# Ledger of designs, part 93: peptides against a protein of PDB entry 2QAS

Target 1, 120 residues: chain A of PDB entry 2QAS
Amino acid sequence: PPEDLMQYEAMAQDALRGVVKAALKKAAAPGGLPEPHHLYITFKTKAAGVSGPQDLLSKYPDEMTIVLQHQYWDLAPGETFFSVTLKFGGQPKRLSVPYAALTRFYDPSVQFALQFSAPE

## One batch from the design tools (peptide; made by RFdiffusion4, then SolubleMPNN)

Design b2_p24_4_s2 (from b2_p24_4, 8 letters changed)
Fold by OpenDDE base, seed 1:
Structure b2_p24_4_s2 (fold): chain B 120 residues (1-120), chain A 24 residues (1-24)
Amino acid sequence: as target 1 above (120 residues)
Amino acid sequence: PYADRFIVPPEDYVPPAPAFNTEP
């Protein structure tokens, strides 16, 4: 078959990553997510651009899933990455995750799920 | 507590049903 020089599959995946970005922007807007919506976000912890407490990330050498539901603060969904503050052991920790590092996105409330390939 | 509810280890995370962009 003809070689796809346009990389349509990659473009489609990036477009779908845009859904995650849009969802996070809704979550960051006044009022937050409309209940019962909440987000399960899985990402490769060693992907380029991922940052956070070293001791925390060390516990998850491959992937880590965070849930944005009731306990998250200062969610900042940028154009290429988002950052959010979560409490671990009662201590607030800031995580920064590029959308490109995402491997899964899930909203249990409506069983909406997306899967992505991410850099190792 | 919080970690159990909001942080899911890879081994404990059950992938959801077919995603909208699953592999062919």
Scores: peptide ipSAE 0.033, ipTM 0.504, DockQ to the pose 0.058
Fold by OpenDDE base, seed 3:
Structure b2_p24_4_s2 (fold): chain B 120 residues (1-120), chain A 24 residues (1-24)
Amino acid sequence: as target 1 above (120 residues)
Amino acid sequence: PYADRFIVPPEDYVPPAPAFNTEP
């Protein structure tokens, strides 16, 4: 077989992480996600660049899964991380999560799922 | 890093329990 000097398979796999960023940008656009689409996002809470209230993050010492459906505010998907405001115990909490910290992404409406290796 | 990225087949995927963040 011919040698792939372009490493196309590696490029394609790298693009999968970009799907999450693109999906969040759609979610942040005016009007939000088209129903019934919603996002389950799982990340390592102790990964570099993850930030949020200590009392919240301490409840999830390994991984945390958040749902972006109806109760999220000020979603800001940057190029390397996203931030979002969610309510816990009736109080708004701001989370900032690098895409590199993600371990799972899931849209139940179409059963679209991705898994990633995240730095420990 | 990130070598183990893949699309999980729907039949093999079990979503993690989400943190409660859906209160008004």
Scores: peptide ipSAE 0.100, ipTM 0.669, DockQ to the pose 0.454
Fold by OpenDDE base, seed 5:
Structure b2_p24_4_s2 (fold): chain B 120 residues (1-120), chain A 24 residues (1-24)
Amino acid sequence: as target 1 above (120 residues)
Amino acid sequence: PYADRFIVPPEDYVPPAPAFNTEP
């Protein structure tokens, strides 16, 4: 098969991951997401760069889905990863997730969904 | 070695169960 020296598939993947980054930046802006938009974000918990409380991550050995709607704080979407504070059992937990670790992104309000492959 | 991408049609997507970070 022809050799793609441009690596267009990789470019397309990066562009679509960029949608997630852009959406999170909107969510982090003053006022948050415009209602009724909210985000389901799924990621590989054992992917490189994922960090958080070990007791929490241990409950999700493969993938974890978080919801950003009403109960999230200090969302910080960087260029390569985002961090966010969520409450589990009433306790605030800080998660840091590289965009490369994402496997699913979903906004139920408009039924917009993306899927990605992420190495473990 | 690159990730596969999908723009999933609404009728084909079932969201995974979220972690317990939502208000009950």
Scores: peptide ipSAE 0.099, ipTM 0.679, DockQ to the pose 0.462
Fold by OpenDDE base, seed 4:
Structure b2_p24_4_s2 (fold): chain B 120 residues (1-120), chain A 24 residues (1-24)
Amino acid sequence: as target 1 above (120 residues)
Amino acid sequence: PYADRFIVPPEDYVPPAPAFNTEP
């Protein structure tokens, strides 16, 4: 097959990552996501810029999927990463995830799914 | 094309197991 010197695949991925950012910004707005929309977000836990409790991240050495539905707080979607507080075992944990670390995005309410290649 | 590869059709998508952050 011919070489792709334009790297269109990477461009397309970056564009689609913008969908995730936009969706999270909607989720962070007053009132949150319109029901029944909710988000499954999967990311590489060892990707550069990912931060959170070590014990939690250690439990998921490769990928971790979080659900933003009813139990999330202080969602802050930045330009390069988002942060959110979630409860694990009843304990609030703060996670910061660069959009570049995402591997999957899913809204089961409308069965909208995206997949990405993310650095390890 | 490229873009189609990143949008998974509903019938082909298997949701990954979420972390335990869905407790009431």
Scores: peptide ipSAE 0.162, ipTM 0.706, DockQ to the pose 0.614

Design b2_p24_4_s3 (from b2_p24_4 with T1P L3A E4D H6F I7V F13Y)
Fold by OpenDDE base, seed 2:
Structure b2_p24_4_s3 (fold): chain B 120 residues (1-120), chain A 24 residues (1-24)
Amino acid sequence: as target 1 above (120 residues)
Amino acid sequence: PYADRFVVPPEEYVPPAPPANTEP
């Protein structure tokens, strides 16, 4: 097949990562997400820019899934990454995840799902 | 279109692993 010099697949993927960013911005707004919307986000824990408690990340050597529904605080969706405070084992901990590290995004309320390629 | 490669239809979605931030 002909070579794609435009790299449309990469462009499309980047555009769709924007959907995640936009969704998180909605979640960060006063009042949070409109019910019953909630987000399942999966990311590569060893991807560049991912940061959080070392003990927590060590438990997930490949991928980790988090859910943003009722228990999340200080969600800060930046331009290249988002940070959020969640409870793990009942303890509040902060995570910082670049959008480029995401592999899955899912909102079960409307069964909307996205899948991405992320660096190893 | 290329976007179709990343938008997963509900019938094809494989649920992710349980979320790490679940209350004990």
Scores: peptide ipSAE 0.243, ipTM 0.785, DockQ to the pose 0.693
Fold by OpenDDE base, seed 5:
Structure b2_p24_4_s3 (fold): chain B 120 residues (1-120), chain A 24 residues (1-24)
Amino acid sequence: as target 1 above (120 residues)
Amino acid sequence: PYADRFVVPPEEYVPPAPPANTEP
């Protein structure tokens, strides 16, 4: 097969990461996501820039999935990463996740799904 | 694959593991 010197797949993935960023910005706006939209986000927990409680991340050595529906606070979608407060075992915890660490994005309300390659 | 509306077609999508921030 011919070599893709343009690396279109990588370009496309990077562009589509912008969809996740845009969706999170909608979720962070006053009023949150319009019902019934909600977001399942999966990321590599050992990817560069991922930050959170050590005990929590230790439970998920490969990937972790979080859901943004009704129980999220202080969602801050930056240009390269987002941070959010979620409850784990009833305790609020802060996560910081670079968009580059994402492997899956899913909105089941409309069955919209994305998948990405992430650093190992 | 990126010419489609969805990067992962609904019929091909495998749901991720249960969210860590939800109760079983």
Scores: peptide ipSAE 0.241, ipTM 0.774, DockQ to the pose 0.551
Fold by OpenDDE base, seed 1:
Structure b2_p24_4_s3 (fold): chain B 120 residues (1-120), chain A 24 residues (1-24)
Amino acid sequence: as target 1 above (120 residues)
Amino acid sequence: PYADRFVVPPEEYVPPAPPANTEP
């Protein structure tokens, strides 16, 4: 097959990352996510731009999955990354994750799932 | 399974009063 110099596959995935961004923006609105929607987000912890407590990230050298349902605070969905506070071991931790670092997105309430190719 | 990847499992979440969110 001919070589795709346009890289449509990558462009399509980037467009779909926009779905995650839009979903997080809805989650950040007053009142949070509409019941029963909740979001499972998986990302490469060593991808460029990923930020969080060193001790936490060290536990997950490859991928980490978080869930946004009821216990999340200060969700800030930016244009290229989102940040959120979650409790790990009962302690609040702040994470910052670029959308480019995502490998999976899933809302089990409607069985909507996305998969992405990410760095590392 | 996929569940093994969860750092925070959903069953540990208890719905509080309407959460405070940051506007996009």
Scores: peptide ipSAE 0.027, ipTM 0.561, DockQ to the pose 0.043
Fold by OpenDDE base, seed 4:
Structure b2_p24_4_s3 (fold): chain B 120 residues (1-120), chain A 24 residues (1-24)
Amino acid sequence: as target 1 above (120 residues)
Amino acid sequence: PYADRFVVPPEEYVPPAPPANTEP
């Protein structure tokens, strides 16, 4: 197979990561996501820039999935990462996740799914 | 097309692990 010196796959993934960012910005807007939309987000917990409670991240040495539906607070979708407060075991905890760390994005309401290759 | 490989069709989607923030 011919060599891809343009790195189209990487560029395409970066573009699609923009969809996630845009979706999160909608989720962060007043009123949140339009029902019944909700987001399942999977990311590499050891990827550069991922931050959160060490005890929590230690439970998920490879990947972690979070859901943004009814129980999320202070969602802040930045340009390179988003942060959000979620409850884990009943305790609110803050996570910061670079978009580059994402491996899956899914909206069950319309069965829209994206998958990404993420470095750790 | 090449770029479509990143958009998973519903019939081929494998659900991710259960969300961590839904755990009791």
Scores: peptide ipSAE 0.246, ipTM 0.784, DockQ to the pose 0.705

Design b2_p24_4_s4 (from b2_p24_4, 8 letters changed)
Fold by OpenDDE base, seed 4:
Parts: C-alpha cells; structure tokens; sequence
Structure b2_p24_4_s4 (fold): chain B 120 residues (1-120), chain A 24 residues (1-24)
C-alpha cells in the first residue's frame, strides 16, 4: 500500500481528542451532562503529566478507567489536561490527566467510543 | 480482568458494553 506521508491517522486521533475535551467541558458546565450521558475515560497512569495520589497510582500502575456520572467533583477541563476529584477509599482524591494520556473514551448511553494510542 | 481497571465501588460497578471504535 502507498506510504502515508501526511500521517492522517495521527491527525485524526488528535482531532478526536478534541471530542473528549469538548465532552468534558459539557460535563463541567452547570447542570453537568444531560442524562443519561456519562463517561468512561481510560488512561495510562504513568504517562507524562498524569498526577494524583500515590496510593491510587500504585493501585493502578498501568491503566485505569474513571467513570464520570454522579460521583465526581470539581471537574476542570483545561486545554491540555483535565482534573477531577473522585472518591477513593471514601476520601476525595484529585486526579490530573493530560488528554494525550487517554486510551479510551466511552459513553455507554449512546455507545460512542474512541480509542487512542497513548505513550507511557 | 477488565474489572481491575475501573475506579468504581464494586457494588456500583456495571461493566460497559464492549466498545466499538468510531474512528476511521
């Protein structure tokens, strides 16, 4: 097959990461996501820029999925990363995740799924 | 297994349907 010198697949994935950012911005807006929409977000925990509690990252040293539906607080979707507070072991923990660290994005309500290649 | 990757209380966890990629 012909060689793709344009790297269209990479460009497409980068564009689709924008969907995740946009979805998170919708989630962070007053009122949150319109029901029944909710988000399963999977990312590499050792990717550059990922930060969070050591106990949490130690428990999930490779990859973890967070669910944004009813049990999350202070969602802050920035331009290059988002941060969110989740309860872990009954205690609130702050996670910061660059969009580049994402490997999966899924909304079960409409079965919308994206998958990305993320470096570690 | 798949369950190990989720941050959800076990009693509240419902595995999502297997994803299908919408990318080209």
Amino acid sequence: as target 1 above (120 residues)
Amino acid sequence: PYFDKFIVPPEDFVPPAPPFNTQP
Scores: peptide ipSAE 0.018, ipTM 0.466, DockQ to the pose 0.043
Fold by OpenDDE base, seed 5:
Structure b2_p24_4_s4 (fold): chain B 120 residues (1-120), chain A 24 residues (1-24)
Amino acid sequence: as target 1 above (120 residues)
Amino acid sequence: PYFDKFIVPPEDFVPPAPPFNTQP
């Protein structure tokens, strides 16, 4: 097949990552997500820009899934990354995840799913 | 099996592992 100099596949991936960003912005708005919507988010823990508790990230060397439903605080969806406070072992910890690090997005309430490629 | 609305092809989708911070 001919070479795609437009990089349409990358454009499509970026557009779909925009859906995740938009969903998180809805979640961060006053009132949060409309029930019963909630979000399963999977990301590469070693991707550039990912930050969080060292012990936690070391425990999951490939990827980790978090769920945003009831136990999350201070969700801050920026333009290139989002940050959120979650409890791990009963202790609040701050995670910062670039949208580019995401590999999966899922809303079980409506069975909406997205999958992305991310740097290994 | 677990999903019925995809933007990517269903056959290419791998369900995510259980979340670390399970709810509730």
Scores: peptide ipSAE 0.025, ipTM 0.597, DockQ to the pose 0.319
Fold by OpenDDE base, seed 3:
Structure b2_p24_4_s4 (fold): chain B 120 residues (1-120), chain A 24 residues (1-24)
Amino acid sequence: as target 1 above (120 residues)
Amino acid sequence: PYFDKFIVPPEDFVPPAPPFNTQP
C-alpha cells in the first residue's frame, strides 16, 4: 500500500487531544465545569515534560490518574501542556502534564472517553 | 475511520485506575 506522507493518524490523534485541551479550558474558566461534569485524566508519569513531586511520580512509575472535580486549584491549560494544583495527603502539589503524555480521558457524567498513544 | 478508533465506546471502555488525589 502507498505510504501515508500526510500522517493522517497523527493528525487525528492531535485533533482529539485538542478536545482534552478545550475541556480543560472550560474547567479553568470562572465557575469551573458545569455540574455534574468532571474529568479523569491518565498520563504516563515518565513522559517528557511531565513535572511534579518526585515522591508521587516515583510511586506511580508507569501511569497516574488524576480527577478534576471538587479539589483542584490554579488549573492552567496551556497550548502544549496543562498545570494544576492538587492535594496529596493534605499538601498542595503542582503537576505539569503535556497533552502528549495523556493516555486516557474520561468524563463519567456522560460516559465520554478518549484513548491516546503516548510516548514511553 | 480514525475518529472511531480513538472514541472509546462505553461497552469497550475500561475505567482508568483509581485517582491518587482525593475527592470529597
Scores: peptide ipSAE 0.026, ipTM 0.582, DockQ to the pose 0.612; fails the geometry check
Fold by OpenDDE base, seed 2:
Structure b2_p24_4_s4 (fold): chain B 120 residues (1-120), chain A 24 residues (1-24)
Amino acid sequence: as target 1 above (120 residues)
Amino acid sequence: PYFDKFIVPPEDFVPPAPPFNTQP
C-alpha cells in the first residue's frame, strides 16, 4: 500500500481526543452531564503529566479507570489536561490527567467508546 | 477507515475494569 506521508491516523487520533475534552467540558458546565450520561475514563498512570495520590498511583502502576457520574467535584477540563477531585476511601483526592495519557473513553448510556494508544 | 480503529463498536467493546472511585 502507498505510504501515508500525511499521517492521517495520528491526526484523527488527536481529533478524537478532542471529543473527550469536549465531553468533559460539558460535564464541567452548570448542571453537569445530562442524565443518564456518565463517563468511564481510562489512562496510563505513569504517563507524563499524570499526577495524583502517590499511594493510588503506586497501587495501579499501569492503568486505571475513573468514573464521572455522581461522585466527582471541581472538574476542570483544560486544553491539554483535566483535573478532578474524586473520593478514594472516602477521602477527596485530586487527579490531573493529560488527554494524551488516555487509553479508553466510554459512555455506557449510549455505548459510545473510544480507544487510544498512549505513550508512557 | 481510521474511524473504525478509534471508535469501538458496542458489540466489540469490553468495558474496562471497575473504577477505584465508588459510584452509587
Scores: peptide ipSAE 0.026, ipTM 0.600, DockQ to the pose 0.591

Design b2_p24_5_s1 (from b2_p24_5, 15 letters changed)
Fold by OpenDDE base, seed 2:
Structure b2_p24_5_s1 (fold): chain B 120 residues (1-120), chain A 24 residues (1-24)
Amino acid sequence: as target 1 above (120 residues)
Amino acid sequence: SEEELEEQQKEIEELLAQMDEALA
């Protein structure tokens, strides 16, 4: 088969990660996501650039899924990573996640899902 | 390739099924 010198698969993956970034920017805008949209985001907790409370990362040594619906604060979607405050054990915890660390993205309201290969 | 796209679509469909099961 012919060689893909354009690397279309890699470009497509990057574009799809852009969907997550765009969705988070919508969530961070005034008023948040339009009802009933909400986001399930799964990421590798040991991926480069992931930072958060030790107790949280210790409890989820491989992957963790966060839900962005009604119990999150100060969502800050940057160009390469996003940060958000979530309650863990009743206490607010700040989490920072590079988009490259994501393994899945899901919006149950419209059953829209994306899956990604994340670095180990 | 077309095959790769089909595989990706299959994975998404499986994820949707798994998520639906978890939310049931």
Scores: peptide ipSAE 0.028, ipTM 0.515, DockQ to the pose 0.056
Fold by OpenDDE base, seed 1:
Structure b2_p24_5_s1 (fold): chain B 120 residues (1-120), chain A 24 residues (1-24)
Amino acid sequence: as target 1 above (120 residues)
Amino acid sequence: SEEELEEQQKEIEELLAQMDEALA
């Protein structure tokens, strides 16, 4: 088959990552996500740019899934990464995740799912 | 809860499998 020098698949994935960014921006807006929408976000914990509690990230050496529904605060969706405060072990922890680190995105309310290939 | 997360993860995996097949 002919060689794809345009890297269309990668471009398509990047575009789809934009859906996640857009969804997070909606979630961060006043009032949050419209009920019953909520988000499951899975990411590679060792991907470049991922930051958070060392003990937490150590517990999940490969991937970690966070749920943005009722227990999240100060969601800040940037252009290249988003940050959010979640409670782990009863304590608030700040996570910062580049969109490029995402591997899965899911909204159970409408069964909308996306899958991505993320580098380590 | 962990159980709910596991259930949802299973559902996600099933859905992703379906999507993957549909896009193949």
Scores: peptide ipSAE 0.024, ipTM 0.537, DockQ to the pose 0.151
Fold by OpenDDE base, seed 4:
Structure b2_p24_5_s1 (fold): chain B 120 residues (1-120), chain A 24 residues (1-24)
Amino acid sequence: as target 1 above (120 residues)
Amino acid sequence: SEEELEEQQKEIEELLAQMDEALA
């Protein structure tokens, strides 16, 4: 196929990443997500801008999936990244993930799925 | 606990498999 100088795929992915951002903003609003909606978010743990517990990230050197349903706090969806507090082993851990690091987004309640390419 | 985390990840992987199937 001919070379795409417009980078349409990247533009499309950026637009779709906007869906994730919008969904997280809804989740962060008072009352959270409308039941039974909940989110499974997968991201590259070594992507630029990803920050969190070293021990946790070490367990998942490539990708990690987090669930935003009942056990999450202080979800803060920014313009370029979101941060959230999750409990691992009973301990609250703060995780920050750039939208650019995302590889998958899924809402099982309605089987809505998105996939993204992320830097290695 | 680590056990809880492992079980959670197991459930996640199962759902991700369903997602992958849906996207295929």
Scores: peptide ipSAE 0.029, ipTM 0.610, DockQ to the pose 0.562
Fold by OpenDDE base, seed 5:
Structure b2_p24_5_s1 (fold): chain B 120 residues (1-120), chain A 24 residues (1-24)
Amino acid sequence: as target 1 above (120 residues)
Amino acid sequence: SEEELEEQQKEIEELLAQMDEALA
């Protein structure tokens, strides 16, 4: 088949990652997500750019799923990564995750799901 | 390609099923 010089597959994947970014920006806006929407986000803990408590990341050597519903603070969705404060073991922890590290995104309230490939 | 998109859609549908089961 002809060579795809446009790299449409890559563009499509980037666009889908953009959905996650947009959703997080809505979540970060005043008032948060409109109920009952909430997000399950899974990412590769060893992916480049992932930053967080070493004790936490060590507990999840491959992937970790975080839930953004009620127990999160200071969500900051940047252009290439987002950061958020979550409580683990009763302690507030700051987590930074590049969108490229994401492997799945799910909103159970409307059963909307996306999955992605992430660097090993 | 269209074929790749179909495969991706199947994977997403499977993920949805898995999530539903996990939430049950």
Scores: peptide ipSAE 0.028, ipTM 0.516, DockQ to the pose 0.056

Design b2_p24_5_s2 (from b2_p24_5, 12 letters changed)
Fold by OpenDDE base, seed 1:
Structure b2_p24_5_s2 (fold): chain B 120 residues (1-120), chain A 24 residues (1-24)
Amino acid sequence: as target 1 above (120 residues)
Amino acid sequence: SAKELEELEKQKAELEAQADQALA
């Protein structure tokens, strides 16, 4: 097949990452996500720009999934990354995750799923 | 199959997230 110098696949992936960003912005708006929508977000913990407590990231050396449904606070979806406070073992922890680090997005309420390739 | 394995891994990730973020 012909060589794709436009890198359309990457463009398409970035566009779909935009869906995640848009969904998170909806989640961060007053009132949060409309019931029963909730989000499972999986990301590479070693990807550039990922930040959080060392103990938490050490527990998940490859990928980590977070759920935004009942217990999340201060969701801040930026243009290149989002941050959110979640409780692990009852302790609030702040995570910052670039959209480029995402590998999976899933909303079980409507069975909407996206998969992404992320850098290690 | 590969598809079945992938689905199981997704389910595992979801369960893990639910467990870790559950109330203490």
Scores: peptide ipSAE 0.193, ipTM 0.736, DockQ to the pose 0.052; fails the geometry check
Fold by OpenDDE base, seed 5:
Structure b2_p24_5_s2 (fold): chain B 120 residues (1-120), chain A 24 residues (1-24)
Amino acid sequence: as target 1 above (120 residues)
Amino acid sequence: SAKELEELEKQKAELEAQADQALA
């Protein structure tokens, strides 16, 4: 089979990562996400650029899912990564996650799902 | 099946997230 030198599949995946970035920017806007929308975001915890509390990342050595619905603060969606404060066991934790580290995006309110391949 | 496992893993991830970020 012929080799795709244009890397169209990668381009398509990057475009879909743009959907996640756009959704997070909506979530970060005043008033947050419109009800009943909320987000489940899964990412590789060992991917390059991922940062967070050592105890939390140790608990999830492969990947973890975060929920952006009721308990999230200071969501800052940048152009290459986003950061957010979440409560785990009642304690606020700051996470920074590159969009390239994402493996799954899901909004159960409308059953919209995306999946991605992320580096180890 | 592989599809069944994938769906179960998604549900597990969501359940874990809900538990860790559960309200007091």
Scores: peptide ipSAE 0.175, ipTM 0.720, DockQ to the pose 0.053
Fold by OpenDDE base, seed 2:
Structure b2_p24_5_s2 (fold): chain B 120 residues (1-120), chain A 24 residues (1-24)
Amino acid sequence: as target 1 above (120 residues)
Amino acid sequence: SAKELEELEKQKAELEAQADQALA
């Protein structure tokens, strides 16, 4: 088969990661996401740039899923990563996750799903 | 099947997230 010198797959993946970034920016705006939209985000916990409490990340040696629905604060979607404060066991924890670390994005309200390959 | 397993893993991840982020 002919060689893809355009690297279309990589471009497509980058574009789709842009969807996640855009969705998070909507979530971070005043008023949050329009009901009933909410987000499940899965990422590789050992991926470069992922940061958070050691005890929390140790609990999930491979992947971790967070939900952005009713209990999240200070969502900050940057250009290459986002950070957010979530409560685990009633305790606020700050997570920072590069978009490149994502493996799944899902909005069950409209059954919209994206899957990504993330480096270890 | 592989597809069924994938769906179950997604559901598990979502339930786990809900449980861990639940109010104490």
Scores: peptide ipSAE 0.176, ipTM 0.725, DockQ to the pose 0.052; fails the geometry check
Fold by OpenDDE base, seed 4:
Structure b2_p24_5_s2 (fold): chain B 120 residues (1-120), chain A 24 residues (1-24)
Amino acid sequence: as target 1 above (120 residues)
Amino acid sequence: SAKELEELEKQKAELEAQADQALA
């Protein structure tokens, strides 16, 4: 097959990462996501720019999934990364995740799913 | 199949996330 020197697939992937960013910005707005929408976000824990409690990241050496539905606080979707406070075992923990670290985005309410290739 | 396994892994990840965040 002919070589794609334009790297269209990569460009499409980047565009779709924008969907995640936009969705998170909606979630961060007053009132949050419109029910019943909620988000499952999976990311590579060792990807550059990922930040969080060492105990938590050690528990998930490759990937971890977070759910943004009923218990999340201070969601801050920046331009290159988002941060959010979640409770794990009852303990609030702050995570910072670059959009480039994402591997999966899913909204079960409408079965909308995206997959991404993410470098470590 | 490979696709079935992939789907199961996704479900596992979601279940794990729910379980880990459920006791908040």
Scores: peptide ipSAE 0.169, ipTM 0.721, DockQ to the pose 0.053

